# Ledger of designs, part 214: peptides against a protein of PDB entry 3B8E

Target 1, 230 residues: chain A of PDB entry 3B8E
Amino acid sequence: PFLIFIIANIPLPLGTVTILCIDLGTDMVPAISLAYEQAESDIMKRQPRNPKTDKLVNEQLISMAYGQIGMIQALGGFFTYFVILAENGFLPIHLLGLRVNWDDRWINDVEDSYGQQWTYEQRKIVEFTCHTPFFVTIVVVQWADLVICKTRRNSVFQQGMKNKILIFGLFEETALAAFLSYCPGMGVALRMYPLKPTWWFCAFPYSLLIFVYDEVRKLIIRRRPGGWVE

## One batch from the design tools (peptide; made by RFdiffusion4, then SolubleMPNN)

Design b1_p28_5_s2 (from b1_p28_5, 23 letters changed)
Fold by OpenDDE base, seed 4:
Structure b1_p28_5_s2 (fold): chain B 230 residues (1-230), chain A 28 residues (1-28)
Amino acid sequence: as target 1 above (230 residues)
Amino acid sequence: DELLKKLLEFLLKALKLSSEKTLELLKK
């Protein structure tokens, strides 16, 4: 998110504190839960033909899958960000290069895509309004990520939701997102203004995309054992 | 709200299309 912020010179979509909340609050419990996940039955039953090569290939494929999922998460967050800014009169094309004027306290006549002038205070309200939905979008997308990460080859429908710690992690992550979104004072403390409940649903298409992506990936792996996609 | 709805509808259509194409590729 920060790299895109710097390269595109757009208003900051996600605050530093919210990133820390993702890293420390939302990712920690799920990561621990995955460490205690029972080994996938299919992986344990297959004796590696070459333990060293097969381990390296498997680690590379897992790393690529997680990298791709992370990119989809970021895209989901940016999608929500662009939707909110567009609803407030700032089209995505207009946001390119706007950061310098956006962050300048002395410029009170920044124009939106419709020629409306925005004061510094009004711009910061819109910016802080974007922080919460971006964070919530990441959390909702992480639901799908956590569910799919429990299996490498088997469908989620075949493996089921047996890890109670993972389920607890999903609820904890959701509770944290709700707390940060609706607790009084979060707008001042974390620059996260309250979110309309409808914005929680903005991320669902991306969660579905991750599920579809992973199920397709797993289906390809099952149909072509030993393929480069494993 | 209308823009969000349109964008969501677009995403759902894109997901559906992607899913259908993927299923077609898998039948092949």
Scores: peptide ipSAE 0.000, ipTM 0.240, DockQ to the pose 0.033
Fold by OpenDDE base, seed 3:
Structure b1_p28_5_s2 (fold): chain B 230 residues (1-230), chain A 28 residues (1-28)
Amino acid sequence: as target 1 above (230 residues)
Amino acid sequence: DELLKKLLEFLLKALKLSSEKTLELLKK
């Protein structure tokens, strides 16, 4: 999200504090939960043929998996961002290069795509309105990520949901998302304004996409052991 | 910033490669 903000010079889609809440709040408990997840038996039984090359291959495969999931998360977040701004009169094409004027407190007549003038305060309200649903989208997509990352080869249906810490992590990040979205004062403290409940469902297609993609990937790995997808 | 850009480029390349190979496997 931050890279696209810099490259496209668009209004900030997700605040830095919110990013920190994701990294420290929503990712820490899942990371701990995965450390306690029982290692996949097939991975543990494989002796490394060459520790240096096999480590590099494993790091590349992990990076690919995180990269794929991260890209789907980002796409979901940006979709939500553009929809909200479009509903408020700012079409995606109009946002390109708008950041400089958008963030200038002395400019109170920034025009939207329909010629309506927006004060600095009004623009910031719209910006902060985007932060919450972007965050919620990331959390909902992370549900699928957490479920699929516990195994590399086995289906979720084969491994099951035996790790109580992982289940706790899913509820914790959801509770955090609800707290940040609806607790009074979060608009001032974290630049996150209240979210319409309907926006929670907008992320579900992306979570489903990740889940289906990973299950298909794992199915291919099971059918062809030793393939590049491992 | 440059490191993040390089990382993003790497991730995009990885995604593309993975998608292409997945599609090849699905066609077999």
Scores: peptide ipSAE 0.000, ipTM 0.231, DockQ to the pose 0.048
Fold by OpenDDE base, seed 2:
Structure b1_p28_5_s2 (fold): chain B 230 residues (1-230), chain A 28 residues (1-28)
Amino acid sequence: as target 1 above (230 residues)
Amino acid sequence: DELLKKLLEFLLKALKLSSEKTLELLKK
Protein backbone atom coordinates (compact mmCIF):
# COMPACT_ATOMS: atom_id res chain seq x y z
CA PRO B 1 0.00 0.00 0.00
CA PHE B 2 2.75 2.45 0.86
CA LEU B 3 4.61 1.80 -2.40
CA ILE B 4 1.48 2.44 -4.46
CA PHE B 5 0.89 5.60 -2.45
CA ILE B 6 4.36 6.87 -3.39
CA ILE B 7 4.32 5.74 -7.02
CA ALA B 8 0.81 6.91 -7.88
CA ASN B 9 0.89 10.03 -5.68
CA ILE B 10 -2.65 9.31 -4.50
CA PRO B 11 -4.20 10.36 -1.20
CA LEU B 12 -3.06 8.16 1.67
CA PRO B 13 -5.26 5.03 1.67
CA LEU B 14 -4.18 3.82 5.09
CA GLY B 15 -2.35 5.56 7.89
CA THR B 16 1.14 4.40 8.83
CA VAL B 17 0.06 3.72 12.41
CA THR B 18 -2.83 1.60 11.18
CA ILE B 19 -0.45 -0.35 8.95
CA LEU B 20 1.71 -1.01 11.97
CA CYS B 21 -1.37 -2.19 13.88
CA ILE B 22 -2.10 -4.64 11.06
CA ASP B 23 1.47 -5.92 10.92
CA LEU B 24 1.82 -6.28 14.67
CA GLY B 25 -1.72 -7.10 15.73
CA THR B 26 -3.69 -8.94 13.10
CA ASP B 27 -0.92 -11.16 11.72
CA MET B 28 0.52 -12.43 14.99
CA VAL B 29 -2.27 -14.74 16.21
CA PRO B 30 -2.76 -16.20 12.74
CA ALA B 31 0.96 -16.85 12.41
CA ILE B 32 0.98 -18.62 15.76
CA SER B 33 -2.06 -20.67 14.76
CA LEU B 34 -0.30 -21.81 11.60
CA ALA B 35 2.89 -22.69 13.46
CA TYR B 36 1.04 -25.10 15.75
CA GLU B 37 -1.15 -26.64 13.09
CA GLN B 38 -0.72 -30.36 12.75
CA ALA B 39 1.57 -31.36 9.94
CA GLU B 40 -0.37 -31.97 6.78
CA SER B 41 -0.82 -35.70 6.25
CA ASP B 42 0.76 -35.56 2.81
CA ILE B 43 3.90 -33.85 4.12
CA MET B 44 4.34 -36.67 6.61
CA LYS B 45 3.96 -39.31 3.90
CA ARG B 46 6.51 -37.80 1.54
CA GLN B 47 9.77 -39.64 1.46
CA PRO B 48 12.58 -37.25 2.17
CA ARG B 49 13.69 -35.98 -1.18
CA ASN B 50 17.12 -34.40 -1.39
CA PRO B 51 16.64 -32.23 1.69
CA LYS B 52 18.77 -29.30 0.52
CA THR B 53 17.11 -28.69 -2.84
CA ASP B 54 13.60 -29.48 -1.65
CA LYS B 55 13.77 -27.11 1.31
CA LEU B 56 14.91 -24.25 -0.89
CA VAL B 57 12.23 -24.90 -3.48
CA ASN B 58 9.56 -25.24 -0.81
CA GLU B 59 10.58 -22.00 0.88
CA GLN B 60 10.60 -20.16 -2.43
CA LEU B 61 7.21 -21.55 -3.37
CA ILE B 62 5.70 -20.66 -0.01
CA SER B 63 7.15 -17.17 -0.31
CA MET B 64 5.69 -16.83 -3.79
CA ALA B 65 2.26 -18.02 -2.66
CA TYR B 66 2.24 -15.60 0.26
CA GLY B 67 3.38 -12.84 -2.06
CA GLN B 68 0.50 -13.55 -4.44
CA ILE B 69 -2.04 -13.67 -1.63
CA GLY B 70 -0.64 -10.43 -0.24
CA MET B 71 -1.02 -8.82 -3.64
CA ILE B 72 -4.68 -9.89 -3.88
CA GLN B 73 -5.20 -8.59 -0.35
CA ALA B 74 -3.73 -5.22 -1.29
CA LEU B 75 -5.91 -5.10 -4.41
CA GLY B 76 -8.97 -5.67 -2.25
CA GLY B 77 -7.99 -2.81 0.03
CA PHE B 78 -7.37 -0.47 -2.87
CA PHE B 79 -10.64 -1.48 -4.49
CA THR B 80 -12.52 -0.45 -1.36
CA TYR B 81 -10.50 2.78 -1.22
CA PHE B 82 -11.32 3.67 -4.82
CA VAL B 83 -15.01 2.81 -4.37
CA ILE B 84 -15.32 5.15 -1.39
CA LEU B 85 -13.50 7.97 -3.13
CA ALA B 86 -15.56 7.47 -6.28
CA GLU B 87 -18.76 7.65 -4.22
CA ASN B 88 -17.49 10.95 -2.87
CA GLY B 89 -16.80 12.29 -6.36
CA PHE B 90 -13.15 11.34 -6.88
CA LEU B 91 -12.65 8.93 -9.76
CA PRO B 92 -9.46 6.81 -9.76
CA ILE B 93 -7.90 8.63 -12.71
CA HIS B 94 -8.44 11.97 -11.01
CA LEU B 95 -6.64 10.76 -7.89
CA LEU B 96 -3.38 10.19 -9.78
CA GLY B 97 -1.00 12.99 -8.85
CA LEU B 98 -3.57 14.64 -6.57
CA ARG B 99 -1.62 13.97 -3.35
CA VAL B 100 0.36 17.21 -3.42
CA ASN B 101 -2.75 19.35 -3.53
CA TRP B 102 -4.66 16.95 -1.29
CA ASP B 103 -2.20 17.23 1.58
CA ASP B 104 -1.73 21.00 1.30
CA ARG B 105 -3.83 22.61 4.02
CA TRP B 106 -3.66 25.98 2.30
CA ILE B 107 -5.47 24.71 -0.79
CA ASN B 108 -9.20 24.69 -0.07
CA ASP B 109 -10.49 24.42 -3.62
CA VAL B 110 -9.38 20.95 -4.71
CA GLU B 111 -11.83 19.88 -7.37
CA ASP B 112 -13.31 16.42 -7.64
CA SER B 113 -14.14 14.69 -10.91
CA TYR B 114 -17.42 16.61 -11.09
CA GLY B 115 -16.03 20.07 -10.41
CA GLN B 116 -17.04 20.23 -6.75
CA GLN B 117 -14.51 22.03 -4.59
CA TRP B 118 -13.32 20.39 -1.40
CA THR B 119 -11.81 22.16 1.58
CA TYR B 120 -8.85 20.67 3.39
CA GLU B 121 -11.09 19.57 6.26
CA GLN B 122 -13.64 17.95 3.97
CA ARG B 123 -11.09 15.96 2.00
CA LYS B 124 -9.33 14.82 5.17
CA ILE B 125 -12.66 13.52 6.45
CA VAL B 126 -13.00 11.53 3.23
CA GLU B 127 -9.43 10.27 3.57
CA PHE B 128 -10.04 9.15 7.15
CA THR B 129 -13.30 7.56 6.04
CA CYS B 130 -11.21 5.41 3.68
CA HIS B 131 -8.83 4.19 6.39
CA THR B 132 -11.39 2.10 8.29
CA PRO B 133 -12.82 0.29 5.25
CA PHE B 134 -9.32 -0.42 4.00
CA PHE B 135 -8.45 -2.00 7.33
CA VAL B 136 -11.70 -3.97 7.47
CA THR B 137 -11.09 -5.19 3.93
CA ILE B 138 -7.69 -6.48 4.98
CA VAL B 139 -9.29 -8.33 7.90
CA VAL B 140 -12.00 -9.92 5.75
CA VAL B 141 -9.44 -11.01 3.18
CA GLN B 142 -7.30 -12.39 5.99
CA TRP B 143 -10.20 -14.66 6.95
CA ALA B 144 -9.80 -16.42 3.65
CA ASP B 145 -6.02 -16.31 3.88
CA LEU B 146 -6.02 -17.95 7.29
CA VAL B 147 -8.41 -20.65 6.17
CA ILE B 148 -6.41 -21.45 3.03
CA CYS B 149 -3.02 -21.32 4.75
CA LYS B 150 -4.18 -24.13 6.99
CA THR B 151 -3.25 -26.60 4.29
CA ARG B 152 -0.66 -26.54 1.54
CA ARG B 153 -2.16 -29.21 -0.66
CA ASN B 154 -5.40 -30.47 0.83
CA SER B 155 -8.69 -28.72 0.24
CA VAL B 156 -10.24 -26.86 3.15
CA PHE B 157 -13.20 -29.19 2.73
CA GLN B 158 -10.96 -32.19 3.33
CA GLN B 159 -9.04 -30.80 6.29
CA GLY B 160 -12.00 -29.14 8.00
CA MET B 161 -12.02 -26.43 10.65
CA LYS B 162 -10.52 -28.45 13.47
CA ASN B 163 -7.90 -25.95 14.57
CA LYS B 164 -9.38 -24.19 17.59
CA ILE B 165 -6.50 -21.72 17.60
CA LEU B 166 -7.33 -20.68 14.06
CA ILE B 167 -10.95 -20.09 15.04
CA PHE B 168 -9.79 -18.05 18.00
CA GLY B 169 -7.47 -16.05 15.74
CA LEU B 170 -10.32 -15.29 13.36
CA PHE B 171 -12.49 -14.15 16.25
CA GLU B 172 -9.73 -12.03 17.77
CA GLU B 173 -8.96 -10.37 14.45
CA THR B 174 -12.64 -9.64 13.83
CA ALA B 175 -13.07 -8.26 17.34
CA LEU B 176 -10.04 -6.02 16.86
CA ALA B 177 -11.45 -4.78 13.56
CA ALA B 178 -14.79 -4.04 15.20
CA PHE B 179 -13.08 -2.26 18.09
CA LEU B 180 -10.95 -0.08 15.83
CA SER B 181 -13.90 0.64 13.56
CA TYR B 182 -16.56 1.52 16.13
CA CYS B 183 -14.88 2.47 19.40
CA PRO B 184 -15.31 6.15 20.23
CA GLY B 185 -12.13 8.16 19.82
CA MET B 186 -10.58 6.03 17.07
CA GLY B 187 -11.27 8.79 14.57
CA VAL B 188 -9.00 11.09 16.54
CA ALA B 189 -6.47 8.54 17.73
CA LEU B 190 -5.99 6.45 14.59
CA ARG B 191 -7.74 8.65 12.03
CA MET B 192 -10.25 5.85 11.48
CA TYR B 193 -13.83 7.01 11.27
CA PRO B 194 -16.73 4.66 12.04
CA LEU B 195 -17.67 2.34 9.22
CA LYS B 196 -21.15 1.61 7.97
CA PRO B 197 -21.87 -2.11 8.29
CA THR B 198 -22.43 -2.34 4.53
CA TRP B 199 -18.72 -1.73 3.89
CA TRP B 200 -17.84 -5.04 5.51
CA PHE B 201 -19.36 -6.72 2.49
CA CYS B 202 -17.17 -4.87 -0.02
CA ALA B 203 -14.28 -7.18 0.80
CA PHE B 204 -16.27 -10.42 0.42
CA PRO B 205 -15.72 -10.77 -3.34
CA TYR B 206 -11.97 -10.58 -2.80
CA SER B 207 -12.12 -13.02 0.08
CA LEU B 208 -13.99 -15.39 -2.20
CA LEU B 209 -11.46 -14.77 -4.98
CA ILE B 210 -8.57 -15.72 -2.71
CA PHE B 211 -10.45 -18.82 -1.61
CA VAL B 212 -11.13 -19.88 -5.19
CA TYR B 213 -7.58 -19.04 -6.23
CA ASP B 214 -6.10 -21.18 -3.49
CA GLU B 215 -8.44 -24.11 -4.12
CA VAL B 216 -7.54 -24.01 -7.81
CA ARG B 217 -3.84 -23.75 -6.94
CA LYS B 218 -4.11 -26.75 -4.62
CA LEU B 219 -6.02 -28.68 -7.25
CA ILE B 220 -3.27 -28.01 -9.79
CA ILE B 221 -0.60 -29.07 -7.28
CA ARG B 222 -2.46 -32.31 -6.62
CA ARG B 223 -2.82 -33.05 -10.31
CA ARG B 224 0.69 -31.98 -11.31
CA PRO B 225 3.06 -32.77 -8.48
CA GLY B 226 6.43 -31.09 -8.94
CA GLY B 227 5.15 -28.25 -11.09
CA TRP B 228 6.21 -24.61 -10.74
CA VAL B 229 2.88 -23.75 -9.07
CA GLU B 230 3.93 -25.46 -5.83
CA ASP A 1 0.75 12.68 20.05
CA GLU A 2 0.22 11.76 23.67
CA LEU A 3 -3.13 10.20 22.91
CA LEU A 4 -1.55 8.23 20.08
CA LYS A 5 1.19 7.03 22.38
CA LYS A 6 -1.35 5.89 24.96
CA LEU A 7 -3.33 4.11 22.30
CA LEU A 8 -0.24 2.35 21.00
CA GLU A 9 0.62 1.27 24.50
CA PHE A 10 -2.90 -0.04 24.94
CA LEU A 11 -2.71 -1.96 21.68
CA LEU A 12 0.64 -3.44 22.64
CA LYS A 13 -0.78 -4.55 25.96
CA ALA A 14 -3.79 -6.05 24.26
CA LEU A 15 -1.55 -7.84 21.79
CA LYS A 16 0.60 -9.18 24.58
CA LEU A 17 -2.44 -10.41 26.47
CA SER A 18 -3.83 -12.06 23.37
CA SER A 19 -0.51 -13.76 22.71
CA GLU A 20 -0.30 -15.02 26.26
CA LYS A 21 -3.81 -16.42 26.11
CA THR A 22 -3.02 -18.07 22.82
CA LEU A 23 0.07 -19.67 24.32
CA GLU A 24 -1.97 -20.89 27.27
CA LEU A 25 -4.43 -22.49 24.89
CA LEU A 26 -1.57 -24.20 23.09
CA LYS A 27 -0.23 -25.68 26.30
CA LYS A 28 -3.59 -27.06 26.91
Scores: peptide ipSAE 0.000, ipTM 0.252, DockQ to the pose 0.015
Fold by OpenDDE base, seed 5:
Structure b1_p28_5_s2 (fold): chain B 230 residues (1-230), chain A 28 residues (1-28)
Amino acid sequence: as target 1 above (230 residues)
Amino acid sequence: DELLKKLLEFLLKALKLSSEKTLELLKK
């Protein structure tokens, strides 16, 4: 998100504090849960035919999968960001290159896509209005990510919700998201303004997409073990 | 790996299309 902010010169989609809350608050418990669940995964149960090659290939496949999921998560966040800004009059094309004027406190006549002028304060309110939905979008997408990570080859429906730590992680990240979204003072402290409840559902298509992606991936792996897909 | 790459590309295209359609709806 920060790299895209710099490269595209768009208004900041997610604040540093919010990023820290994601990394430390929402990702820690899930990461721990995944570490414990690896012992139950298909990876640990199968004796490697060739310990050196099979371990390396598996680590690469896992790394690629996480990278792809991370990209989908980022896309979901940016989708929510662009939808909110568009709803407030700033179309995505208009946001490109707007950062310099957007962040300049002395410019109080930045025009939106419809010719409406926005003061610095108004722009910052809109920017901070995007932070919370972006964060919540990541959390909602992480639900799917955590669920799909329970198994490497088997369908989530076959494995079920057995990992209590993972379930706890899902509730923890959701509770944190709700706290950061609705607790008074978060707008000042974390630059996260309150989120309309409808925005929680904005990420659901992306969560579904991740779920479908992983199920298809796993299905392909099961049908063609050792094939060119790996 | 190639199939996963193609799948990713497909998903990215789908997300892009979805985003464009959503933006189109917001313009109405």
Scores: peptide ipSAE 0.008, ipTM 0.279, DockQ to the pose 0.219

Design b1_p28_5_s3 (from b1_p28_5, 21 letters changed)
Fold by OpenDDE base, seed 2:
Structure b1_p28_5_s3 (fold): chain B 230 residues (1-230), chain A 28 residues (1-28)
Amino acid sequence: as target 1 above (230 residues)
Amino acid sequence: DELLEKLLKFLLEALELASKKVLELLKK
């Protein structure tokens, strides 16, 4: 998120402190839960190859999984960010390069995509309005991603929800999201305004699409082992 | 603002510690 903020010169989608809260608070328990997930049944059925090669492959797979999760989370967050800004009159194309004027306190006539002028205070309210939904979106996407990442090749329906640590992690993330979204003072502390309950559902279509995509991907891998989709 | 940030950091650290303890308990 921070890199995209710098490269695209868009208004800040999520506060740096909030990003740190995600990295330290939300990702840790799920990551641990994935590390302790039982070996996939297909992996266990494979005859032990060269132990050195198998270990290296496993480490690469874990690293790739974490990288993919992070990318999907970022995409979900940015999706919600762009939706909120679009609803407030700022289309994605208009946001490109807008950061300089957006963050300037002396410019009170920043125009949206429809020619409406926004004061600095109004812009910051909209910016802070994006922070909470962005965070919540990450959590909602994590629900799907964590479930998906339980297995590389097997369907979620085949593996089931037997990992108690994962279930606890999902609960902890949700509780943290609720706390940060609705606890009084978070608007001042984290620049996160209270979230309307409807925004929790903004990420659900995206999470569903990811879920469907991954199930299809896994199906293809099962039918065509050794394909480029791996 | 600094006090709130410190409080938040403290809460996050506490949450991390709690999470680790719960994970240790779940592994037993």
Scores: peptide ipSAE 0.000, ipTM 0.235, DockQ to the pose 0.015
Fold by OpenDDE base, seed 3:
Structure b1_p28_5_s3 (fold): chain B 230 residues (1-230), chain A 28 residues (1-28)
Amino acid sequence: as target 1 above (230 residues)
Amino acid sequence: DELLEKLLKFLLEALELASKKVLELLKK
């Protein structure tokens, strides 16, 4: 999110504090849960042909897979961001390069796509209105990510959900999202305004997309062990 | 660079259309 903010010069889609909440609050418990997840039965039986090169290749392939999932996750967040801004009169094309004027408190006549003028305070309200749904979208997409990351090759239907810490992580992420979305004072403290409950459902297609993507990936790996898709 | 710009514009237009459809669904 932050990289696209810099490259496209669009209004900030997700606040720094919110990013920290994702990294520390939503990603930490899943990371711990994965450390205690049962190893895949077929991974432990494979001896590397060359321990140095095969380890490096495996790390690169894992990094690539997480990178792909992360890109889909980011796309889901940005989709929600653009929907909210479009609802408030800012079409996606109009946001390109707008950041400089958007963040200038001395400019109180920034025009939207329909010629309506927005004060600095009005713009910031809209910006902060985007932060919460973006965060919620990330959490909902992470549900699928958390479930699929428990294995490298086996389907979630084959491995099952035996790790209690993993299940706890899913509930913790959801509880944190609800707290940050609806607790009074979050607008001032974290720049996160409350959202309509309907916005929780906007992320489900992306969660499903990640799930389907990973199941297909794992299916290919099972059929062709040692392929580039690992 | 021109190809990338065209691709970006296409993606933004597709995003806009998708956004409008989602908004219509949310209003029901």
Scores: peptide ipSAE 0.025, ipTM 0.495, DockQ to the pose 0.154
Fold by OpenDDE base, seed 4:
Structure b1_p28_5_s3 (fold): chain B 230 residues (1-230), chain A 28 residues (1-28)
Amino acid sequence: as target 1 above (230 residues)
Amino acid sequence: DELLEKLLKFLLEALELASKKVLELLKK
C-alpha cells in the first residue's frame, strides 16, 4: 500500500497505525494457530526424492503462492479504496499526482472529477473514511487466505476445518475489525472513521477469487505431481 | 518508468470502469 502511495502520489489509503494493527492484532493469532494445524496427509506421505533440494524448492513455491495471495489482498484493499473515493467524486485516474495538493492544508479548492472543490477538512474526512474499509477489506480477504493455508495440495473440502484455534483467530480478527470500525474515538485515535455495514461485502469477490485461485492451483498440483506450481 | 506509468494509468482506467459499474449496482 505504501509503495503505491509513493509511486502514484495518491491519497494515503491506509494509515501506519492501522498497518501495525494488522501485523500485531489480526495476523499474529492466525499465524500462531497455523503452527498447530494438523499435518496434511499427502505432505506427510510424500517421500522426497532429494530431501535437501526438494525442501528448498517446496519452500520457494509455497512462498511464491502465498506472495501472490498477498498481492490479491492488496488489490482488494485498493479496489475498495478507489470505489469509496469514486463514490465521493474522485475517480481513480484523477487521484494520480493529487497527494501533494491533497495533503496541503493551505489548499482548500482541490477539485474532484466533477469540478467540485474540496476543503482540506473535507478531504481528510474522505481519506479517513477510506482507512476503515481498506482495513476491513484486508481482514475479509484474510479469511479466505487463512482457510486455504492449512493445505498445500488437498482441497479445503477434502481437508476440512479441524483447527479450532484457527477458527478462533478468524473470529478474533473480525471482532478487532469491528471494534476499530465502530468504537467511538477511532476516527481521532487511529484515523479510522465508522464504516457503513454494506462495505463489508465489497471484499467478498476477492475472497472468492482467492478460493478459486487456490483450488485451481491445488488441482494442477494434484494432476501434475512435481510441477512448478506447488 | 514511462512504461510503468502507462501500465498504471491503464489499470486505473480499468478500475474506474469497474468502480462505476459497482456504484451503479449499489444504487439499484
Scores: peptide ipSAE 0.019, ipTM 0.422, DockQ to the pose 0.178
Fold by OpenDDE base, seed 1:
Structure b1_p28_5_s3 (fold): chain B 230 residues (1-230), chain A 28 residues (1-28)
Amino acid sequence: as target 1 above (230 residues)
Amino acid sequence: DELLEKLLKFLLEALELASKKVLELLKK
C-alpha cells in the first residue's frame, strides 16, 4: 500500500496506526496458525536430498508465497479504496497525482471527477472513510488466503479445515476488525470511521475469484504435473 | 519511468471500469 502511495501520489488509503494494527493484530495469529498447519503429505514424505540446499529453497518458496499473499491483500484493499472514492466522485484516474493538493490545508476547492469542489475537511473525511473498509477488506481477503494457503496441490475441499488454531485466528481477526470498525473513538484514535455493513461484502467477490482461481490452478497442477503453471 | 506510468494508467483505467460496474451493481 505504501509503495503504491509513493508511486502514484494518491491519497493515503491506510494510516500508519492501522497498518500496525494489521501487522500486530491480524497477521500474527494467522501466521502462527499456518505454522501449525500440517504440511501436505506429499511435501513431507520425501526426505530432503540435501538438507542444507533443500532447506534454503524451501525457505525461499515460503517467503515468496507470503509475499504474494501480501500483494493480493493489498490489491483487494486498493480495489475497495478506489470503489469508495469513486462513489464519492473521485475516479481512479483522477486520483493520480492528487496527493499534493489533497493534503494541502489551504486548498479548499479540490475538484472531483464531476467538478464538485471539496474542502480540506471534507477530503479528510473521505480519506478516513476509506481506512476502515480497507482494513476490513484485508481481513476478508485473509480468510480466503489462509484457507487457500493450507494446501499447495490439493483442493481445500479434499484437505478440509482441521486446524482449530486457523479457525480461531479467523474469528479473532474478524472480531478485531469489528472492534476497530464500530468501537466509539476509533475515528479519532485510529482515523477509522464506522463502516457501513454493505462494505463488508465488497471484498467477497474478490475473495471468491481468488479462491476459484487457486482451485483451478491446483486442478491444472494435478492434471499436468510439471507443467508451466507450477 | 514511462513504462511504469503507462502501467499505472492502465491499472487505474481498469480499476475505474471495475469500480463503475460495482457501483452500478450496488445501486440496483
Scores: peptide ipSAE 0.018, ipTM 0.434, DockQ to the pose 0.187

Design b1_p28_5_s4 (from b1_p28_5, 21 letters changed)
Fold by OpenDDE base, seed 5:
Structure b1_p28_5_s4 (fold): chain B 230 residues (1-230), chain A 28 residues (1-28)
Amino acid sequence: as target 1 above (230 residues)
Amino acid sequence: KELLEKLLKFLLEALKLASEKVKELLEK
């Protein structure tokens, strides 16, 4: 997100504090849960044919899968960001290159896509209005990510929701998201303005996309063991 | 659960502190 902010010169979609909330608050408990996840039954039964090569390949494949999921998460966040800004009069194309004027407190006549002028304060309100939905979008997408990460090859439906720590992690991150989104003073303290409840559902298509992606990936792996998709 | 709640509280306090520091840096 921060790299896209720099490259595209768009208004900041996610604050540093919000990023810290994701990394420390929402990801830590799930990550610990995944570390203690019982080995998938298929992983335990396969004796490594070549322990050195098979370990390296598996690590690369896991890394690529996490990278792809991370890209989908980012896309979901940016989608929510662009929708909110568009709803407030800033179309995506108009945001390109706008950062310099957007962040300048002395410019109070930045025009939106419809010719309305926005003061610095108004722009910052809109920017901070995007932070909470972006965060919530990531959390909602992480629900799917955490669920799919329980297994490497088996369908989530086959493995089930056995890890109680993971389930707790899902509730914890959701509770944190709700707290940060609706607790009074978060707009001032964390630059996270209250979120309309409808925005919680904005990320659901992306969560579904991740889920479908992973199920398809796992299906391919099961049908073609040793393929490039592994 | 209690340990996780304590950890969560600690993280929230740390985030608040970080937010305050960031605010101070931005106001400068």
Scores: peptide ipSAE 0.000, ipTM 0.216, DockQ to the pose 0.021
Fold by OpenDDE base, seed 2:
Structure b1_p28_5_s4 (fold): chain B 230 residues (1-230), chain A 28 residues (1-28)
Amino acid sequence: as target 1 above (230 residues)
Amino acid sequence: KELLEKLLKFLLEALKLASEKVKELLEK
């Protein structure tokens, strides 16, 4: 998120403190839950490969998987960000390069895509309105990502939801999201304004898409072992 | 797991306290 903020020169989609809260709070329980996941049934059936080569490949695959998950989460967050800004009159194309004027306190006539002028205070309200939905979107996407990351090849339906730590992690993330979204004073402390309940549903289509995509991917891997899809 | 749960609870309590203090400051 921060890199895209710099490169695209758009208004800040998520506060740095909130990003830190995600990194230190939200991602910890899920990461631990994955470490305690039961061995995948297909891994147990494989003959031991060369331990040196396999370890290196596994570490690379894990690193790539975490990188992909992070990208998917960021995409979900940015989707919600652009939706909110578009609803407030700022189309994505108009946001490119707008940061300089957006963050300038002395400019009170920043125009949206429809020619409406926005004061600095109004712009900051809209910006802070994006922070909470961005965070919530990440959490909702994480629901799908955590479930799909349980296995590399097996369907979620085959592996089942037996990991109690994962289930706990999902509830913890949801509770944290609710707390940060609705606790009084978070608008000032974390620049996260209270979120309308309807925004929780904004990420659901995206989460469903990811879930379906991953199940299809896993199905292809099962049918074509050793393909480029791995 | 227990340690993580305790840490999480601590974090949530800390955030709650911070939020309450900010609220009090805004009400003054």
Scores: peptide ipSAE 0.000, ipTM 0.230, DockQ to the pose 0.019; fails the geometry check
Fold by OpenDDE base, seed 3:
Structure b1_p28_5_s4 (fold): chain B 230 residues (1-230), chain A 28 residues (1-28)
Amino acid sequence: as target 1 above (230 residues)
Amino acid sequence: KELLEKLLKFLLEALKLASEKVKELLEK
């Protein structure tokens, strides 16, 4: 999200503090769950013939999986961002290069795509209105990721403790999303205004797309072990 | 990689369709 903000010079789609909450709050629990999964899998696997190469391959596979998931999450968030701004009169094409004027406190006549003038305060309200739905979209997409991670490893005995950590992660992310969306004072502290309940459903198509994508990927890996789809 | 590109194209098309529907709703 932050890279596209810099490259496209668009208004800030997600606040820095909210990004930190995602990176530290929502990504740590999945990372811990995967670390425990690896430790348990390494205990049950015979000594790797070459520990350096097997660790490198596993790190590359994990890095690539996280990179792909992260890109889909970012796309889901940006979709929600562009829909909200379009509903408020700012079409996606008009947002390109607008950041400099958008963030300038002395410019109180920034025009939308329909010629309506927006004050600095009005623009910031619209910007902060985008932060909460963007965050919620990421959380709902992460639900699909956690479900996907649960279904990948067939070891029934390892699933017990891993399932508890994954379930805990789902509840933690959902509780954090609810807290940031509806707790009084979060609009001032985190620049996240309250979310209309309808926006929770905006992320569901993306969660479904991720689920379908991963099932197709798993199907291809099962049919062609060692193929380029890894 | 090809599946990712197809998914990205699908998401971009969905974004375009959603933006057009929002525009139609705003014009009513």
Scores: peptide ipSAE 0.000, ipTM 0.215, DockQ to the pose 0.170
Fold by OpenDDE base, seed 4:
Structure b1_p28_5_s4 (fold): chain B 230 residues (1-230), chain A 28 residues (1-28)
Amino acid sequence: as target 1 above (230 residues)
Amino acid sequence: KELLEKLLKFLLEALKLASEKVKELLEK
């Protein structure tokens, strides 16, 4: 997210403090929970022909798949960001290169896509309004990601959800997201303004896309064992 | 609103295509 902010010169979609909350607050408990996940039955039953080379290949393929999921998470956050800015009069194409003028406190006449002029204060309110939904979108998308991470090959429907710690992690990160979104003072402390509850649902299509993507991937792996998708 | 509708339509179409692909793979 921050790299795209620099490259595209768009208004900051997610604050640095919020990124730290993701890394330390939302990802830590789920990551620990995965260490206690039951081993996938098919992984344990498969004997690699060459334990050294086959392990390295599998680790690379898994890393690539999870890297793709991470890209989908980022796209989900940016989707919500662009929707909110568009609703406030800033179309995505207009945001490109706007950062310099956006962050300048001495410019109080930045025009939106419809010719409306925005003061520095008004722009910062809109920016901080985008931080919360970007974060919430990532959390909602992480629900799908965390659920699919428990298996490499088997469907979520086949493996089930046996790890109670993982389930607890999902509730914990959701509670943290709600706290950061609606607790008084978060606008000042974390630059996260409160959201309408309806914005929580904006990420659901992306969560569903991750589920569908992973189920398709796993289905291909099951149908073509040893393929490049595994 | 129009942008949201376009993006939602795109997302729904992508979801539909993915669902159809899953169905195709299940039938083979």
Scores: peptide ipSAE 0.000, ipTM 0.230, DockQ to the pose 0.033

